# Peptides against a protein of PDB entry 3NZW, part 82

Target 1, 212 residues: chain A of PDB entry 3NZW
Amino acid sequence: TTTLAFRFQGGIIVAVDSRATAGNWVASQTVKKVIEINPFLLGTMAGGAADCQFWETWLGSQCRLHELREKERISVAAASKILSNLVYQYKGAGLSMGTMICGYTRKEGPTIYYVDSDGTRLKGDIFCVGSGQTFAYGVLDSNYKWDLSVEDALYLGKRSILAAAHRDAYSGGSVNLYHVTEDGWIYHGNHDVGELFWKVKEEEGSFNNVIG
Target 2, 222 residues: chain B of PDB entry 3NZW
Amino acid sequence: QFNPYGDNGGTILGIAGEDFAVLAGDTRNITDYSINSRYEPKVFDCGDNIVMSANGFAADGDALVKRFKNSVKWYHFDHNDKKLSINSAARNIQHLLYGKRFFPYYVHTIIAGLDEDGKGAVYSFDPVGSYEREQCRAGGAAASLIMPFLDNQVNFKNQYEPGTNGKVKKPLKYLSVEEVIKLVRDSFTSATERHIQVGDGLEILIVTKDGVRKEFYELKRD

## One batch from the design tools (peptide; aimed at target 1 T21 K33 G48, target 2 D126)

Design b2_p27_4_s4 (made by RFdiffusion4, then SolubleMPNN; from b2_p27_4, 13 letters changed)
Fold by OpenDDE base, seed 5:
Structure b2_p27_4_s4 (fold): chain B 212 residues (1-212), chain C 222 residues (1-222), chain A 27 residues (1-27)
Amino acid sequence: as target 1 above (212 residues)
Amino acid sequence: as target 2 above (222 residues)
Amino acid sequence: PFLFTDEDLEYLLKNKEEIEKVLKKIE
């Protein structure tokens, strides 16, 4: 798995691959690793598929309950804290989760929290999470700047996942791409890694380690 | 170390069509190298046009299916006989599986039916309840043999339009029920030849708007 | 992400007692 999220002048970019594995077996190439919690809040999934899918869906329910009770959208901080507190209760039970809670509220602005099953909860501007995270960081860090255009930021997110998919055997399938703004998240499509690879190689003259 | 789980072998396969879905399974039940039964069905009509199979440890599979069937009954009771949708069924099964997250049902679960738009639907689950809607899925002993075949024949992976130098993929299209049944039969026939835990009989449940139809075919018995 | 494997099952069985202690504390 490779997931990433980063803040920039235009909001948040979220990009993820779509591969699921069971050991050396590629179980699926079409997994949705982004949960759309509400129109303004996303969760990403790395680690155990069931753990992430179950608890992030549960989180969605908690966020909805908050909205019903408090008559306002839950903050990204509060949503991430709910999840963090939950997984912390299971500490030692063997849950496997590496998640990013990404969203926009009027109070917080664009916000990213990293939450994992070890009980870590971190606020930050840039996170790559999963077995391919180091490959994604290599591309992302080298090209990141706050003042990226939306177009460039989207491309950078997509390109970073592509790099990880190329080098990490546990990542692949496709890139799912999101842009989060004050008006909510926008889905920017599913990009097959095979097709994307050749396109990028041709356009950039990159990936010269592969003969085209 | 204590191991409360067994493995009864077998293989299951689901394929979604345009307005139908198929869930198939062999009828062989084994323990180690001993055939317990040559006809032990593992694909079940659970009502509301939902068919289900949980392949692996048969005791766990039977328990899970029973619980789901009960869930369907309770759903009707609570919701004035409202039909349980396939997506709601999937969510319910996730909860059943994840409810035992730390002492799992040792099964690979597949359900098939029609979605609310009348389109074929297949959902597959890991032992602890992660699930995905897919066009096709193989589970069980011969899943590794069958799934690549399904990738090629259902999803047309690695197939390209002639004359395009491999630049244009073969377009996706729905298969007819006859084509799907043929693929299922070929899959299980091939699997039976290469895997000792697959054989004896093949039971196919076909879900359409008209209900569930069952077909049976003999497989190799050695 | 990862699907549940036999290795995961082995882990659960091996650590069953400790896991149950954790679960018992969860309200």
Scores: peptide ipSAE 0.596, ipTM 0.919, DockQ to the pose 0.902
OpenDDE base, seeds 1, 2, 3, 4: peptide ipSAE 0.578, 0.013, 0.290, 0.582; ipTM 0.916, 0.772, 0.823, 0.923

Design b2_p27_5 (made by RFdiffusion4)
Pose (drawn by RFdiffusion4):
Structure b2_p27_5 (pose): chain A 212 residues (1-212), chain B 222 residues (1-222), chain P 27 residues (1-27)
Amino acid sequence: as target 1 above (212 residues)
Amino acid sequence: as target 2 above (222 residues)
Amino acid sequence: SVETLAELNSYAKEAAEGLTVQFWSYD
């Protein structure tokens, strides 16, 4: 798995691969590793497929309950804490999840929280999570500027996941893109690496190793 | 020491058509190198036009299917006999499975039916509730032999329009019930040839707007 | 209670070793 989310001038970019594995067995190429908690909240998934899916879906129900109770959209900080505190209760039981809670509130602006099953909870501008995280860091860190256009930022996130899907035997399938502004998240499509790789290689001249 | 799990073999297969779906499984049940039964159904009609199979440790598979069938029964009791849609059944199965997160039902589970638009639907589950809707899925012992074939023959993977220089992908025209039954039978004759836990018989459950139908085919018994 | 859950999980994982079905992971 490879997931990333980064802040910049135009808000937040979120990109994930879609590969699921059972060891060396490719279990699926078409899994959704991003969950739409609500119009302004996204959650990313890495680790145990069932733990991530189950607890992040549950997180969505907890965020919805907060809105009914407080008559107000839940903050990114509070939403990430609900998951962080829940996972902490299970520390030592073998839950397995690397997660990112990304969203926007008038109160907080663009906000990103890294939350994992160790109980770690970190606010930051840039995170890459999963077996392919270092591959995505390599491309994303060396081309990142706060002042990227929405178009360039969307591409970098896409390109970074592509770099991970290429090098990491446990990442691949397709790339799912999102952009987060104060008006909520905008889905920017599902890009199959089967076509995205060759297209990027030609148009960019990169991936100069692999023979085409 | 005591091991609460065993492996009863078997292979299951699910394919979704435009307005139908199928869930198939061999009827052989095994323990180690012996055959417990040559005919022990493993795919079940659970009502509300849903078929399901939980393959792996059979005791767990039976307990799960039994628990889900009872779940549909209570769904009617608690919701004025409302039909349980396949998507709702999938989320329900997720909770049943994740409920044993720390002592799992050791099964790979597939369900089939039609969605609320009458389209064919297939859902497959991880042992602990991870699930996704799909066009087709192989589960069980021969899953590693069959799933590649389905990616090729059902979703036309790696196949291109001849003479397009590999530029145009083979279109995703959709399979009829007849063409699907062929792929299923071929899949199981192939799996019976290469996997020692697959054989004896093949039982297919076909689901349409008219309900659930069954077809049976013999397989090699060696 | 959590230690009991860890023991059950470890025991179940070890007991399931060598069997055909495998757990799905994104890693």

Design b2_p27_5_s1 (made by RFdiffusion4, then SolubleMPNN; from b2_p27_5, 16 letters changed)
Fold by OpenDDE base, seed 2:
Structure b2_p27_5_s1 (fold): chain B 212 residues (1-212), chain C 222 residues (1-222), chain A 27 residues (1-27)
Amino acid sequence: as target 1 above (212 residues)
Amino acid sequence: as target 2 above (222 residues)
Amino acid sequence: MIEEMAKLREEAEKAMEGLVVKRWSLN
């Protein structure tokens, strides 16, 4: 798995691959590793598929309950804290989760929290999570600037996942791409890694380790 | 030394069409190298045009299916006989599976039916309740033999239009019921040849707007 | 009987620690 999120002048970019594995077996190439919690809040998934899917869906329900009770959208800080508190209660039970909670509230602005099953909760501007994270960081850190245009930021997110998919055997399938703004998240499509690879190789003259 | 699980072998697969879905399974039940039964159905009509199979340890599979059938019953009681949608069924099954997260049902679960728009739907589950809607999925002993075949024949993976120098992929299209049945039969026939835990019989449940139809075919019995 | 079943469950759960269940991984 490779997931990433980063803040920039235009909001948040979230990009993830879509491969699931069971050992050496590719279980799926089409897994949705982003949960759309609400129109302004996203959760990413890495680790155990069931753990992430179950508890982030549960988180969505908790966020909705908050909205109903408080008559306002839940903050990204609060949403991430709910999840963090939950996984902490299960500490030592064997949950496997590496998640990013990404959203936009008027009070907080664009916000990203990393939450994992060890109880770690971190606020930050850039996170890559999964077995391919180091490959993604290699591309992302080399090209990241706060002042990126939306177009360039989207491309950078997509390109970083592509790099990880190329080098990490546990990442691949497709890139799901999101842009989060004050008006909510926008889905920017599913990009098949196979097609994307050849396109990028041709346009950039990159990936020269592959002949063809 | 102590293993709470058994393995009863077998294989299942689901394929979604445009306005139908198919869930198929062999009827062989084994323990180790012994055939317990040559006809033990493992694909079930659960009502509301939902068919289900939980393949692996048969005791766990049967328990899960029974629990789901009971859930369907209670859903009707609680919601004035409202039809359970396939997506809601999937969510329910997730909760059933994840409820035993720390002592899982040792099964690969697949359900098939029609979505709310009348389109074919197949959902696949891991033992602890992660699930995904897909066009096709194989599960069980011979899944590794069948799934690549389905990738090629249902999703047209690695197929390109002639004369395009591999630049234009074969377009995705829905398969007819007849085409799907043929693929299912070919899949199980091939799997039976190469896997000792698959054989004897093939039962196919076809879900359409008109209900669930069953077909049966003989497989090799050696 | 309930206590016996609880013990059996505990034993089974311990046995699970050594068993490989094929789960979908997003690692």
Scores: peptide ipSAE 0.252, ipTM 0.773, DockQ to the pose 0.355
OpenDDE base, seeds 1, 3, 4, 5: peptide ipSAE 0.240, 0.250, 0.235, 0.238; ipTM 0.763, 0.782, 0.778, 0.768; seeds 1, 4, 5 fail the geometry check

Design b2_p27_5_s2 (made by RFdiffusion4, then SolubleMPNN; from b2_p27_5, 15 letters changed; failed a check: too like the target's own chain)
Amino acid sequence: MIEELRKLREKSAAAMEGLTVRFWSLN

Design b2_p27_5_s3 (made by RFdiffusion4, then SolubleMPNN; from b2_p27_5, 13 letters changed)
Fold by OpenDDE base, seed 3:
Structure b2_p27_5_s3 (fold): chain B 212 residues (1-212), chain C 222 residues (1-222), chain A 27 residues (1-27)
Amino acid sequence: as target 1 above (212 residues)
Amino acid sequence: as target 2 above (222 residues)
Amino acid sequence: KIEELAELRKKAEEAMKGLVVKFWSLN
């Protein structure tokens, strides 16, 4: 798995691959590793598929309950804290989760929290999470600037996942791409890694280790 | 070493069409290298036009299916006989599976039916309740043999238009019920030849707007 | 019998820790 999220002048980019594995078996190439919690809040999934899917769905329910009770959307800080508190209660039970809670509130603006099953909760501007994270960081860190255009930021997110998909055997399938703004998240499509690879190679003159 | 799980073999296969879905399974039940039964159905009509199979350890599979059937019954009681949708069924099954997260059902679960728009739907589950809607899925002993075949024949993976030098992929299209049944039969026939845990009989449940139809075919009995 | 079943369940749960259950992994 490779997931990433980063803040920039235009909001948040979230990009994820879509491969699931069971040992050496590719279980799926089409897994949705982003949960759309609400129109302004996303969760990313890395680790155990069921753990992430179950508890992030549960988180969505908690966020909705908050909205109903408080008559306002939950903050990204509060949403991430709910998840963090939950996984902390299960610490040592064997949950496997590496998640990013990404969203917008009027109070916080664009916000990213990393939450994992060890109980770590971090606020930050850039995170890559999964077995391919180091490959994604290699591309992302080399090209990241706060002042990226939305187009360049989207491309950078997509390109970073592609790099990871190329080098990490546990990453691949497709890139799902999101842009989070003050108006909520926008889905920017599913990009097949096979097609994307050849396109990027041709356009950039990159991936020269692969002979066409 | 004590192992609470058995492996009863078998293979299951789901394929979603445009306005139908199929869920098929062989009828062989084994333990180790011994055939326990040549006809033990593992694909079930659960009501509300939902068919289900949980393949792996048969005791766990049967328990899970029974619990789901009970869930359907209770859903009707609680919701004034409202039909359980396939997506709600998938969520319910997730909770059943994840409720045993620390002592999982040792099964690969597939359900098939129609979504709320009348489109064919197949949902697959891992042992602890992660699930995905897919066009096709193989589960069980011969899943590793069949799934690549389904990728090629249902999802048209690695198929290109002739004369395009591999530049134009074969377009995705829905298969007819006849084409799907043929693919299922070919899949199980081939799997039976190469896997000892697959054989004896093939039961196919076809879900349409008109209900669930069952078909049975003999497989090799070696 | 209930106690016996509880013990068997506990043993089963302990044994399961050593079993490679192929969960879908997103890593």
Scores: peptide ipSAE 0.300, ipTM 0.805, DockQ to the pose 0.356
OpenDDE base, seeds 1, 2, 4, 5: peptide ipSAE 0.294, 0.292, 0.282, 0.273; ipTM 0.792, 0.806, 0.803, 0.799; seeds 2, 5 fail the geometry check

Design b2_p27_5_s4 (made by RFdiffusion4, then SolubleMPNN; from b2_p27_5, 14 letters changed)
Fold by OpenDDE base, seed 2:
Structure b2_p27_5_s4 (fold): chain B 212 residues (1-212), chain C 222 residues (1-222), chain A 27 residues (1-27)
Amino acid sequence: as target 1 above (212 residues)
Amino acid sequence: as target 2 above (222 residues)
Amino acid sequence: MIEELRKLREKAEEAMKGLTVKFWSLN
């Protein structure tokens, strides 16, 4: 798995691969590793598929309950804290989760929290999570600027996942791409890694370790 | 060392069509190298046009299917006989599986039916309740033999339009029920030839707007 | 309770070693 999220002048970019594995077996190439909690809030999934899917879906329900009770959207801080508190209660039970809670509220602006099953909760501007994270960081950190255009930021997110998919055997399938703004998240499509690879190689003159 | 799990072998396969879905399974049940039964159905009509199979350890599979069938009954009771949608069924099964997260059902679960728009739907589950809607899925002993075949024949993976020098992929299209049944039969026939845990019989449940139809085919018995 | 759950998990994981059906991983 490779998931990433970063803040920039235009909001948040979220990009994830779509591969699931069971040992050496590719279980799926089409897994949705982003949960759309509400129109302004996303969760990413890495680790145990069931642990992430179950508890992030549960989180979505808790966020909705908050909105109903308080008549206001839940903050990104509060949503991430709910999840963090939950996983902390299960600390030592062997949950496997590496998640990013990404969203926009008027109070917080664009916000990213990292939450994992070890009980770590971090606020930050850039996170890559999963077995391919180091490959994604290599591309992302080398090209990241706060002042990126939306177009360049989207491309950078997509390109970083592609790099990870190329080098990490546990990442691949496709890139799912999101842009989060004050008006909510926008889905920017599913990009097959195979097609994307050849396109990017041709356009950039990159991936020269592969002879066409 | 005590092992609470057995392996009863077998293989299951789901394929979604445009306005139908199929879920198929062999009827062989084994323990180690012994055939327990040559006809033990493992694909079930659960009502509401939902068919289900939980393949692996048969005791766990039967328990899970029974619990789901009971859940369907309770759903009707609580919601004035409202039809359970396939997506709601998938969520329910997730909760059944994840409820035993630390002592899992040793099964690969597949359900098939029609979505709310009348389109074919197949959902697959891991032992602890992660699930995904897919166009096709193989599970069980011969899944590794069948799944690549389905990728090629249902999802047209690695197929390109002639004369395009591999630049244009074969377009996705739905298969007819006849084409799907043929693929299922070919899959199980091939699997039976190469895997000792698959054989004897093939039962196919076909879900359409008109209900669930069953077909049976003989497989090799050796 | 957490320790009991951990033990159960370890037992289950050990029992599942070598089994055909495995958990899906997003690692």
Scores: peptide ipSAE 0.279, ipTM 0.787, DockQ to the pose 0.879
OpenDDE base, seeds 1, 3, 4, 5: peptide ipSAE 0.271, 0.288, 0.284, 0.252; ipTM 0.772, 0.791, 0.783, 0.808; seeds 1, 3, 4, 5 fail the geometry check

Design b2_p27_6 (made by RFdiffusion4)
Pose (drawn by RFdiffusion4):
Structure b2_p27_6 (pose): chain A 212 residues (1-212), chain B 222 residues (1-222), chain P 27 residues (1-27)
Amino acid sequence: as target 1 above (212 residues)
Amino acid sequence: as target 2 above (222 residues)
Amino acid sequence: LTLYEPNDYEKEVIEKAEEIQEEFDEE
C-alpha cells in the first residue's frame, strides 16, 4: 500500500495505489483505498483492509450524524478526531491502520490530518502512508513546491504513487487520483500501472533501469 | 492446548456474467490427510436470489451462512418483505464478519447474484469483513492455482491483439453462461489434478432473473 | 491493503496444510 496527500497553492492532492495483499499473495489489484466521507471529505486507507474499510465507513456515518445534529458540515479537525479517539479506545487490541483525513472547510481551508492505530494524530502539509511510503516520499519530496499548478501537482502525486508501485512489492495495481478545492473533491481517474508505467517511461525518459 | 480452528479444505469459484452469475465449489470435505465426505454441499441458496459460500473452517462457514440466511429472513420481517439486494447483502456480511473481529470466522466468503440493474455480480470477503465487488474470484485451497487462470481467461490479462505489437489489449468481450461453465469445469479438473484437497464432485449454482439453478459434475476421487 | 493476518492458532493450521501440500507435490 502507498497513499499520499499534500497541500499546495491549488488545494490538496490525494493519490493511492489499489493493491491488496495476504502476505506475498496479491489478493487484489482493484481495491478502493480512498473513501468519500462527503463532498468535501476524503479518507485514505493503509493497513488492515477490514479495519480501514470498516472504521472509515463508520466514520462517514458519524460525520453525517454531526451534520444532522449541528446543521453544519463537520470540520476536518473534528472528523479526524472522531476516528483518532475511536482507535485510541482500542489501543492494544491489534487494530492496524495508517490513515489520512483530507478536506476543505471555509473555517479551516485545505486541511490534512494523519491518523493511525497507535492513536497518533498529526496535522500537516505532506504525508505518505503505507509500506511504500518512503518510495513516494523520495519522488514527492524532491519535486514539491507550494506553487505547483493543479496540473503539475496532480501529476506529481500520480508519479509518486507510480514510483512506489514500482519499487514496493506490496504496492501496485492502479493509481486513483483526487483534487480537493473549496468546492469539494474532484475525482481524477483510475490509472492502471500496467499502462501508466510504459507511458510515463517513454514520455518522461525516466525509469531508466528497466529495459523496454 | 486447544485450537478453535481447523481446516476442512475445499475450493470455491465465482464468475459474473452480463445477466447471470455462478458460484461453484467442490463437494469434498477434509481433515488433514483424510476425507470426511465426498459430498458435503458448500454453496448455498440463501433466498432473494443470492448464493453464498464461506470456505475455510467449515464450522465457521456453516455458522456464518446460517446467520446470514436468518438475516435475510428478518430483513423481510422488518422491512415489509423488501428484497435484499446483493449490495445490501454484502454490507450486511461485512458487519457479521467484523462483529467477530477479535475471534474471526476463519473463512473466505463469496456471494453471487444480480445487482439492481440485473447485471451479474460477485462479492468476496476477507475473514474479518473486507470486501469488494468483482468480475470473478477463486477462494479456498486451490485459490492460488485458479485465480491466475481466471485473470487470464475471464479478464483477458496479459493478452494482446495479435500483430498490434502488444499495443492493443484484447477487448473485454463478455462471457456467456456456456463459456463460463467451461472455464469453471476446467478450473476444477485442473485444481483436482494439482491440489490434494480438491476433488470428488463439483456443484455449480447459476443465478439469473429466473432464479437459482444447480448443475453437478463428478471429479477425480483420489 | 493487508488482509486479515492469521493469529498463532490459525498459523499452525495453515503451516500443517502447507506441509501436506508440499508432500503431495513431491510425489

Design b2_p27_6_s1 (made by RFdiffusion4, then SolubleMPNN; from b2_p27_6, 17 letters changed)
Fold by OpenDDE base, seed 5:
Structure b2_p27_6_s1 (fold): chain B 212 residues (1-212), chain C 222 residues (1-222), chain A 27 residues (1-27)
Amino acid sequence: as target 1 above (212 residues)
Amino acid sequence: as target 2 above (222 residues)
Amino acid sequence: MTLWVPNEAQQEVLKRREELEAEFAKK
């Protein structure tokens, strides 16, 4: 898996691959590794598929309950804390989760929290999470600027996942791309890695280690 | 070869069409190299136009299916006999599986039915309840043999339009029920030839708006 | 993302279960 999220002047970019594996077996190339918790809040999934799906879906329910009770949307901080508290209760039980909770509230603005099954909860501007995270960081960090245009930011997110998909055997399939703004998240499509690779190679003159 | 579901015998296969879905399974039940039964159905009509199979450790599969059937019953009780939707069924099954997260049901679960728009739906589950809606999925002993075939024949992977030098992919389209049945039969026939834990009989449950239809075909009995 | 696969310990448990079932089926 490779997931990433970063803040920039235009909000948040979230990009993820779509491969699931069982050992050496590619189980799926079409897994949805982003949960749309509400129109303003996303969760990313890395690690155990069931753990992430189950608990982030549960988180969605908790967020909805908060909205119903408090008559306002839950903060990104509070949502991430709920998840963090949950995984803490299971510490040592063997959950495998690397998640990013990304969203926008008027109070917080665009916000990203990293939460994992080890009990770590971090607020930050840039995170790459998964087996391909280092490959994604290589591209992302090299090109990241706060002042990126929305177009450039979207491309950078997509391009970073592509780099990881190319080098990490456990990442691939497609890139799912999101832009989170004050008005909520916007889905920017599913991009097949195979097609994207050749397009990018041609346009950038990159991936010169591959003949074609 | 690596098999994430071990050598528990049997194979199941789901394929979604435009307005139908198919879930098929062989009827062989085997332990190691000993055939326990040549006719032990493993694909079940669970009501509400939902068919289910949990292939792997048979005792776990049976237990899971029974629990789901009970869940359907309780759903009707709590919701004034409202039909359980396929997506809600999938969520319910996730909870059943994840409830045993630390001692899982050793099964690959597939359900098939129609979504709320009347389109064919197939959901597959890992042993601990991760699930995905897909156009097709093979599970069990011969899944590694069948799934690549399905990728090619259902999702048209690695197929290109003639004369395009591999630049234009074959467009996706739904298969007819006849085409799907043929693919299922061919898949199981081929699997039976190459895998000792697959054979004897093939049961196919076809879900349409009119209900569940069952077909049976003989497989090799060696 | 990783789907669940049995580890060595779990594989042994599964084997034992299968063996037990086989024994009971023979009775």
Scores: peptide ipSAE 0.254, ipTM 0.837, DockQ to the pose 0.277
OpenDDE base, seeds 1, 2, 3, 4: peptide ipSAE 0.026, 0.153, 0.138, 0.145; ipTM 0.733, 0.751, 0.769, 0.770; seed 1 fails the geometry check

Design b2_p27_6_s2 (made by RFdiffusion4, then SolubleMPNN; from b2_p27_6, 16 letters changed)
Fold by OpenDDE base, seed 2:
Structure b2_p27_6_s2 (fold): chain B 212 residues (1-212), chain C 222 residues (1-222), chain A 27 residues (1-27)
Amino acid sequence: as target 1 above (212 residues)
Amino acid sequence: as target 2 above (222 residues)
Amino acid sequence: MFLHVPNEKQKEILERREELEKEFAEK
């Protein structure tokens, strides 16, 4: 798995692969590792698929309850805290979760929280999470700037996942790409890693370790 | 060391069509190297045009299917006989599975039906309740043999348009019911030849807007 | 089904990044 999120002048980019594994077996190439909690809030999944899917869906329900009760959208800080508190209650029980809660509120602006099953909760500008995270960081950190255009930021997210998919055996399938703005998240499509690889190789002259 | 789980073998397969879905399973039930039954159905009509199979440890599978069927009844009771949608069914099954997160049902679950738009739908579950809607899925003993075949024949993976030097993929298209049934039969026939836990009989449940149809085919019994 | 995460390495990387970010902010 490789998931990433980063803040920039245009909001937040979220990009994830779609491979799931069971040992050496590729269980799926089409897993949706982004949960759309609400129109302004995204959750990413790494670790146990069931743990992430179940509890992030639960989180969505809690966020909706907040909105109904308080008549305002839940903050990213509060949403991430709800999840963090939950997993902390299960500490030692064997949950496996590495999640990012990404959203945009008027009060907070673009915000990213990392939350894992060990009880860690971190606010930050750039996170890569999963077995391919180091490969993604290699590309992302080398090209990241706050002043990236939306187009360049989207490409950078996509390209970082592609790099991870190329080197990490546990990452692959496709890239799902999101842009989060004040007006909500925008889905920027599903990009097959195979097709994307050849396109990028041709356009950039990269991936020279592969002869094509 | 006490092992609460058994393995009764078998294989299941789901394929979604344009306006139909198919869920198939062999009828062999085994323990170790002994055949317990040559005809033990493992694919069930659960009502509301939803078919279900939970393959692996048969005791767990039967328990899960029973619980889901009961859930369907309760849903009708609580919602004035409203039809349970397949997406809602998937969510319900997730809760059933995840409710035993720390002592899981040892099964691979697949359901099939029609979505709210009348399109074929297949949902696959891991033992603890993660689920995904897919075009096709194989589960059970011979899943590792069948799934690559389905990738090639249903999703046209690694197939390219002639004359494009491998640059243009074969376009995705829906298969007919007849084509799907043929693929299912071929898959199970091949699996039976290579896997001792698959054989005897094949039951195929076909879901359409008109309801659930059942077909049966003999498999090798050796 | 798993979405693979290296458990121990992830913590190390996050800690290291936090340290680097602090160092950068102090410069």
Scores: peptide ipSAE 0.288, ipTM 0.842, DockQ to the pose 0.113
OpenDDE base, seeds 1, 3, 4, 5: peptide ipSAE 0.268, 0.273, 0.277, 0.261; ipTM 0.828, 0.832, 0.832, 0.823; seeds 1, 4, 5 fail the geometry check

